# Ledger of designs, part 63: peptides against a protein of PDB entry 1MQS

Target 1, 223 residues: chain A of PDB entry 1MQS
Amino acid sequence: ILKMLFLNKDLNNNDNITTITDDIFNQQEIIWKVLILDIKSTATISSVLRVNDLLKAGITVHSLIKQDRSPLPDVPAIYFVSPTKENIDIIVNDLKSDKYSEFYINFTSSLPRNLLEDLAQQVSITGKSDKIKQVYDQYLDFIVTEPELFSLEISNAYLTLNDPKTTEEEITGLCANIADGLFNTVLTINSIPIIRAAKGGPAEIIAEKLGTKLRDFVINTNS

## One batch from the design tools (peptide; made by RFdiffusion4, then SolubleMPNN)

Design b2_p15_8_s4 (from b2_p15_8, 6 letters changed)
Fold by OpenDDE base, seed 2:
Structure b2_p15_8_s4 (fold): chain B 223 residues (1-223), chain A 15 residues (1-15)
Amino acid sequence: as target 1 above (223 residues)
Amino acid sequence: SFDPIKDLTDELKSL
């Protein structure tokens, strides 16, 4: 996994990239969050992680997605669930009800295009797309900040990236376009995202391109 | 680790 950590700190004009990275490492603030699982992902996590490991990661509560859950509107939520229509509908309902402050969605396997499009469409209708911070599966990890990028650009890109007929050149071009879109979004929200990507695939290409653009921008704004 | 969400999501991805 390519890890690119950028602090959402207001780029004060005088802080070198090194100072930003050092400040990131020194702020060991534990962000408390909720973990939402399904039956399948519960079995997977239970086989590898201990309850104490979840607590160390700042998990305050973990629950099944189909269970009745109390609203925690000031707490971010991490979903780790199967890519099903039912789970997508539940996530969207949780979004509509302002159940959590932020939504980090991780699917346990490949999300089909039709389900990604459905998720994007439903999220767009809610007007609360700003609360969706991440959508991830085994191939792609995206920060979702703008409804248009999420609902249209990312969805179309995902289809092309997952088409076995797509050439390496087409993948490279598409990854560049995605990185450009993400970069523009980052500038619009005036925040530096944390970028995560699976190794050896399109997600890594996108992350590297976006990281380069962000680094160049920070250098140019601080000079 | 700076980002607990990142750490957890990375752990989940490694599963």
Scores: peptide ipSAE 0.019, ipTM 0.606, DockQ to the pose 0.037; fails the geometry check
Fold by OpenDDE base, seed 3:
Structure b2_p15_8_s4 (fold): chain B 223 residues (1-223), chain A 15 residues (1-15)
Amino acid sequence: as target 1 above (223 residues)
Amino acid sequence: SFDPIKDLTDELKSL
């Protein structure tokens, strides 16, 4: 009901979305991309976005995740799908088949630890982790450079962050631990990731902490 | 710099 109410409010602001898309269209080179949806997310998008809005946003093609889709190896793909084992497997299969050039994965809700680990494991096996550019859920937004990122304390973070009994102090502590783990991973990989996080949540806290650590490290190593 | 993919993904998440 609240989601419906929010969707209804967003529907009333259709003019704002159009204005935003128009501004984007006029100011920047449009990167054409594929949008991969499921039944649930299709309903969500259809309720708030017009076809023209998607086009203006650079969506050249949209399809259901369960549909047979032609390979577009030179085109980036945005997934907006439910965090299910089935969808994870399909995404991994798409990765294996080089269906798209880049993968930007947005889960419609929180990704459980077990599914995150499964995703990480499967991606690791493919050797194509570099094609996964982003993974987002309700709590975490991150750029994936290597599947080992999923084997870190991030898994424990999901459990704690999803527990409504978790205190702010515990969240802060956990975010610090995650940032430490990510930092160590970055050092191991010898590549500085672009950090992206959803605003107003644990992901932002993690991103800020990690960013600080990375900046400090770079300064200290160059010094 | 404006990242159109990021902006779209953010928009989708806000839904």
Scores: peptide ipSAE 0.024, ipTM 0.623, DockQ to the pose 0.048; fails the geometry check
Fold by OpenDDE base, seed 1:
Structure b2_p15_8_s4 (fold): chain B 223 residues (1-223), chain A 15 residues (1-15)
Amino acid sequence: as target 1 above (223 residues)
Amino acid sequence: SFDPIKDLTDELKSL
């Protein structure tokens, strides 16, 4: 939850939430955000965080996804909602209407294949995929840095990585291919990224592989 | 089944 509220930045989870929020509040300029919830996620958030905690996390406004919401085109939005067709349609509509500057989408549970495909297709049609910065569910965390990453191709990778029939070898192979692609992209843009990945999943494997490639490259270029 | 959000929520509640 805290990662979500801080746009999935690395947080020291060993500290008390109050300490974390206070430290971040004191050390960094607060980026004000809108938090979009549904009934279920409202209960979840309310059980863990107080209004003051949300404020310290930079949440200036929180609303239900089904409520009429005023546009805040200069403010990023965090969605923490159930993976339903209805919610996806609302998010896409919000995207079309430029309701917010950036979209950080967090689903409260696993996003089914059909809904992922629907989301990807609808977003692609809008031409505004660049505004979607993150899409997360309980099993896959990915940052969308380029519009091309938020396509039906993401669905294929997601499906392969989450298919219980997929072998470890196939997963490793796919992760290697993704890491190679990312490495080539990094070289093309001539910028060394800070790599962040969710722990314990394919994203970590990709991050490790990419990190190794980048380190090797730097060593070889400095020699 | 591992529910990361639930686990995180529970962890946060324990703080």
Scores: peptide ipSAE 0.016, ipTM 0.581, DockQ to the pose 0.048
Fold by OpenDDE base, seed 5:
Structure b2_p15_8_s4 (fold): chain B 223 residues (1-223), chain A 15 residues (1-15)
Amino acid sequence: as target 1 above (223 residues)
Amino acid sequence: SFDPIKDLTDELKSL
């Protein structure tokens, strides 16, 4: 199940990094994970987080993406890196090498169409798309529940939604189709997802449509 | 349910 969510929710300015880290630390079961950064994202993270904050967030190890990293096949990895061809190739190589158990990819800025297509194509070829759990950029939030959803089809939808030449009618139609697909996916997983979408774009339209479908379904099944 | 990966991801995106 691929959830395309636009991340525009301002973390409530009041949700202090401290509150998030404290909540994670106070949890009975800390899921330890690896954080992979690049030079740019390291500077960003270091400006707002301390090593102790990362530890409280369950980050056992953090490393640069270009550094030699030891395999941790039983540990999930979070990437927070620039959307470059080089970084994509490294991530795919890490995937091929079974370097980590799961891959949560966060790009520091917008992922261009060509790079999204490249990522999707390379991941598809590996046959290990099931290990890619999330792909995020400034505009996209993909939760990949089924490997087949992480495909060129997603890229095409993204391109159409971001093409300034696309009409409002075309956007609305595509958003409806995407919402239908997501709804079907939710039913397959048998879990109600939290819907998060960026405001002011196609993601909001999709989120609203999906939310309506889910609400209607819950009402009809409980009746 | 608390998803520590999601929470961290959200935090990183807010930066």
Scores: peptide ipSAE 0.019, ipTM 0.593, DockQ to the pose 0.046; fails the geometry check

## One batch from the design tools (peptide; made by RFdiffusion4, then SolubleMPNN)

Design b2_p16_1_s1 (from b2_p16_1, 6 letters changed)
Fold by OpenDDE base, seed 1:
Structure b2_p16_1_s1 (fold): chain B 223 residues (1-223), chain A 16 residues (1-16)
Amino acid sequence: as target 1 above (223 residues)
Amino acid sequence: SNVEKNYKDFINDFTI
């Protein structure tokens, strides 16, 4: 949650909430943000964070997604909402109306492919896709800003990974292929990456595979 | 291995 509030920047996961918020609050310039929630995510946030924690994270205001919200066109917004058609439509409408300067979208659970496609389609029509900086769910995370964005050109990867009909072997195979692609990319860039992945999903599997490949490569090269 | 630790930062986006 705190990572989300800090625009998915790296945080020390071993520190408690208070330590993290205090350190960031004291050491860095605060980027003020709006936090948009739904009923479910409000309960989640309230169970983990106090109002002061939100403030220390730079949340100037928080509101419900269905509430009439004043435009803050110069302020970035964090959405932490359920992956529903209704919420997607609201986000797109907010985008169309230039309600905020930047959009960091975090879904509280996995975003189904059909909804992802719907989001992408609607956003493409607006011509304002550049304002969407991040989209995250349980299994997917990406930053849209170049040059940090690249593609392995693997068709239907998301579908395959999220289709309940896909076998474990198929998932493992695809993750291996993705890891190979990433490995080749790393070698091309000629830089040692820090691998960051969401826990408990395909991203973790890929990260582990990639890490192993890189380790083996470094050991063999130094050897 | 210490080498692996240098490569990996696993983040739970929804817990922290």
Scores: peptide ipSAE 0.000, ipTM 0.329, DockQ to the pose 0.034; fails the geometry check
Fold by OpenDDE base, seed 2:
Structure b2_p16_1_s1 (fold): chain B 223 residues (1-223), chain A 16 residues (1-16)
Amino acid sequence: as target 1 above (223 residues)
Amino acid sequence: SNVEKNYKDFINDFTI
């Protein structure tokens, strides 16, 4: 998250947020930026950062992507939003309207190929591709609740997984979504975890799916 | 077309 707020510059991840922000604040000229969020990313940021941290990162204004936002044509914008067609369309519209000077787009989770192509196509039509400085997949599909605990914030996940009326298809689908979120989290941590799960239930299904995703990823990155 | 070239160039600049 901090890396994103500093326009994806390399940061030392081993330091405390306060130390990082203080060091950067003291060493570099602050680039003032607008931060554009959605509901999910707002929760994510709020769990990790404080208002003062945002300020130290040069975030003067933050708003929801769906809110009416005043044009700031001389100010760069950071988008930290879910990879959805709706959000892409809004970003492109903001680009068309010259709402900001520069666009740093950070998706909270994996950007599907079809949406990537859609974004690229729409941007190409505008003739303003030069204003898009970055497009990142952040793999931040989680909220930190405690230092060693995080949540994917999936509504009613526990109820759904434990309700005897829930179909196998529904369970499988939900487990896949959870595994995707965990996979994104692992990529963010940049370490291969030891996966432990209770046997005989949804947790095992999730663990297996996650394990497969990780193995596939390792194979694909080494090829 | 210039549009197609711009599209390809833009896609190549994506960091995933």
Scores: peptide ipSAE 0.011, ipTM 0.355, DockQ to the pose 0.080
Fold by OpenDDE base, seed 4:
Structure b2_p16_1_s1 (fold): chain B 223 residues (1-223), chain A 16 residues (1-16)
Amino acid sequence: as target 1 above (223 residues)
Amino acid sequence: SNVEKNYKDFINDFTI
């Protein structure tokens, strides 16, 4: 998250958020930016950062992507939003309207190729591709609640997985979604986890799916 | 590593 707020520059990872922000604040001229969030990413940011941290990162204002936002044509914008068609369309509209000087787009999770293509196509039509400086998948599809605990914020996940009325298809679908969220989390942490799951239930399904995704990822990144 | 997808590279791949 902090890296994103500093336009994905390399940050010395070993320091506390405060130390990082202070060091950057002291070493570099603050580039004031607008932070554009959605509901989900707002929760994510709020769970990890304080308002003061945002300020130290040069965030002058933050707004919801769906809110009517005033143009700040001389100010760069950081988008940190879910990878949805709706958000893409809004970003493109903001681009068309020259709402900001530069666009740093960070998706909370992996952007599907079709949506990336859609984004690219729409941007190309605008003729303003030069204003898009970055497009990242941040893989932050989770909420940090405690130092060692996070939530994917999947509504009624426990209930759905444990309700005997839930169909196998629903369970499988939900398990896939959970595995995706966990995968994104792992990528964010940048460490390979030891997966521990209860046997004989949805947790095992999730663990298997996650394991497969991780293996595939490792293979693809090392090749 | 957050694969920085260079947007420019991406656009170029689609325009070809």
Scores: peptide ipSAE 0.007, ipTM 0.413, DockQ to the pose 0.062
Fold by OpenDDE base, seed 5:
Structure b2_p16_1_s1 (fold): chain B 223 residues (1-223), chain A 16 residues (1-16)
Amino acid sequence: as target 1 above (223 residues)
Amino acid sequence: SNVEKNYKDFINDFTI
């Protein structure tokens, strides 16, 4: 949650929420943001953060996604909402209306492939895909803006990783293939990335494999 | 506290 509120920047996990927010508040210029929630995510946020913590994280306004919200075209927005067709349609409508300057979309649980495709299709039709900066869920984290967005064009990767019939060996193999694709992309860009991934799923496996490949490459090229 | 446990669980579940 705190990472989300700081636009998914890395935070020191060893400190309590108050220490983290205080340190960031003191060290960095505050980026003011709007936080858009639903009923479920409101309960989640309220269980973890105090109102003062939100303020320290740069949250100027928080609102429900279904509530009538005033446009703030110069302010970036963080969505933290359930992965539903209804919420996707609202986000796209907000995008069409230029309600905010930038859109950081975080889903409270896994986004089904069909809904991801629906989101992508609707956003593409608007011609405003450049305003979508991030899309995150339990299994996916990516930047939608070019050139920071790319595809490995691996067919049915999401379905394979989420099918309960998929074996551990198949998952591991697919994660290795994805890591190889990412590694090749990194080499093409000619820069060493900071790797960020969700914990407890395929993304973590991919991140670890990619990290190992990058370390091995650096060692071998400097020898 | 239940809050700390929920937070740890959340941090573990959400790299967000």
Scores: peptide ipSAE 0.000, ipTM 0.400, DockQ to the pose 0.026

Design b2_p16_1_s2 (from b2_p16_1, 5 letters changed)
Fold by OpenDDE base, seed 1:
Structure b2_p16_1_s2 (fold): chain B 223 residues (1-223), chain A 16 residues (1-16)
Amino acid sequence: as target 1 above (223 residues)
Amino acid sequence: SNVLKNYKKFINPFTI
């Protein structure tokens, strides 16, 4: 997250948030930025960073993407939002209105190709593509609950997976969502897990889906 | 085209 707040620049591998923020705060002129979040990304950020940490990272204001936001045409904006058509349309509208000086777009998970193409097309029509400085998939679609513990915040997951009335399609869909969340977490930790799951149930489906995603990712990053 | 050029898959680890 801190790397994103510093515009995805390489940060010196110092072990503590406070040390990183203090070192950057002391060594470089702080570029003040606006941080634009959605509900989901707000929970993610809030689970790891305090308001003071955001300030030390040069975040002067943070707001919800759907909130009525005052224009700051001389201030760069960091978007950290879910990869949705709605969020893309809002970002493009903000671009059209010159709401900020520069746009650093970070998606909480992988942006589908169709949405990337839509974003690119809409931005091209504005004639302001030069203001889009970055578009990243951050793979940060989870909440840190405790040190070494995270949550995907999937409501009623246990009930859905264990209810005899749940359809196979619903189970498969939920397992895919869980596997996506786990995939994002694994990538963020930058460590390949040993996957262990019970056979003959949703756990196996999740494990297989996650394993496939990890293998595909490794293949695609090494080519 | 510029949006596509600036598109990167990026992993940003948590600093805990």
Scores: peptide ipSAE 0.000, ipTM 0.260, DockQ to the pose 0.404
Fold by OpenDDE base, seed 5:
Structure b2_p16_1_s2 (fold): chain B 223 residues (1-223), chain A 16 residues (1-16)
Amino acid sequence: as target 1 above (223 residues)
Amino acid sequence: SNVLKNYKKFINPFTI
């Protein structure tokens, strides 16, 4: 997250959040930025950073993407939002209206190809593609509740997986969502886990999906 | 497009 708040510049990763923010705050000219969030990303940010940490990262204002936001045409904006059509359309509208000076777009998870193409097409039509400085998949679709504990914030997951009335399609869909969340978490931790799951249930489905995603990722990054 | 050119998968490991 801090790297994103510093426009994805290389930071010395070995330091605690406080040390990093203090060092950068003291050593570099602070570039003031606006942070635009959605509900999910707000929970993610709030789970690990305090308002003072945001300030030290040069975030002067943070707002929800769906809120009415005042134009700050001389201020760069960091978007950290879910990869949805709705969020893309809002970003493009903000671009059209020259709401900010520069756009640093970060998605909480991987942006599907169709949505990337849609974003690219819409931005191209605006003639303002030069204002989009970055587009990243951040793989941060989870919250941190404690230093060694995270949540995917999936409501009723246990109930859905154990209710005999739940359809196979619903189970499979939920397992895919869980696997995506775990994948994002693993990428953030930057280590390949040993996956262990019980056989013959949702846990196996999740493990297989996660394993496939990790293998595909490793192959694609080493290629 | 410039957008596609600037698109990268980025992993931010520890610096949440």
Scores: peptide ipSAE 0.000, ipTM 0.328, DockQ to the pose 0.404
Fold by OpenDDE base, seed 4:
Structure b2_p16_1_s2 (fold): chain B 223 residues (1-223), chain A 16 residues (1-16)
Amino acid sequence: as target 1 above (223 residues)
Amino acid sequence: SNVLKNYKKFINPFTI
């Protein structure tokens, strides 16, 4: 997260958040930025960083992407949002309106190719592609609750998976969502997990989906 | 497009 807030520059990884922010604050001129979030990314950021940490990272204002936001045409913006068509359209509209000086776009998870192409096409039509400085998949679609503990923040997941009234389609959909969240977490940790799951239930479905995603990722990154 | 050129997959264990 801090790396993203510092425009994806390399940071010294050996220090805690406070040390990193203090060192950068003391050594470099702070570039003031706006942070644009959605509901999910707000929870992610709030789980790890305090308001003071954001301030030390040069975040002067943070707001929701769907909220009415005042233009700050001289201020660069960091978007950290879910990879959705709706968020893309809002970003493009903000670009069209010259709402900010520069656009650093970070998606909480992998942006599908079709949406990337849509973003690229829409930006190209604006003639303002030079304002888009970065587009990153951050793989940060989870909440850090404690050191070495995270949550996918999927409401009622346990209840849904264990309710006999839940349809197979709903279970499969939820398992896919869980597998996506776990995939993002694994990529962030940059470690190959040993996956073990109980047989005959949602855990197996999740494990299989996650395993497939990881294999596909490894194949695609080595190609 | 310039957008595609600036697109990167970012994986960093210390991003959090």
Scores: peptide ipSAE 0.005, ipTM 0.343, DockQ to the pose 0.440; fails the geometry check
Fold by OpenDDE base, seed 3:
Structure b2_p16_1_s2 (fold): chain B 223 residues (1-223), chain A 16 residues (1-16)
Amino acid sequence: as target 1 above (223 residues)
Amino acid sequence: SNVLKNYKKFINPFTI
């Protein structure tokens, strides 16, 4: 998250949030930015950062993407939002209206190819492609509850997985979503997990899906 | 497009 707030520059991961913000403050002129969030990403940010941490990161204003926002044409904007058609359309509209000077777009999870193509097409039509400085998949689709604990914030997951009336398709779909969330978490932590799961249930399905995703990722990054 | 050029996935290399 801090890396994103500093425009995806490499930060020394071993330093406390305070040390990182103080070091950057002392070494470089603070670039003041607007932070644009959705409901989901607001929960993610709020779980790990305080308002004072945002200020130290150079965030002067934060707002919801769906709220009416005043134009700040001389201020760069960081978007950290879900990869949805609605959010893309709003970002493009903000671009058309010259709402900000520069656009740093960060998605909470992987942007599907069709939506990337849609974003690219819409931006191209505006003639303002130069204002889009970054587009990133951040893989930050979770809530930190404790230093060693996180939540994927999937409603009714336990009920769905344990209700005898739930279809195999619904279980498989939910297991895929959980595996995607766990995969994103692993990438964020930058550590290879030991996967342990109970046999004969949804936990095994999730473990297998996650294991496959991790193996595929390692293969693709080493090629 | 400049959009595609600036598109990056956040990938931390797994040290295996």
Scores: peptide ipSAE 0.000, ipTM 0.299, DockQ to the pose 0.629

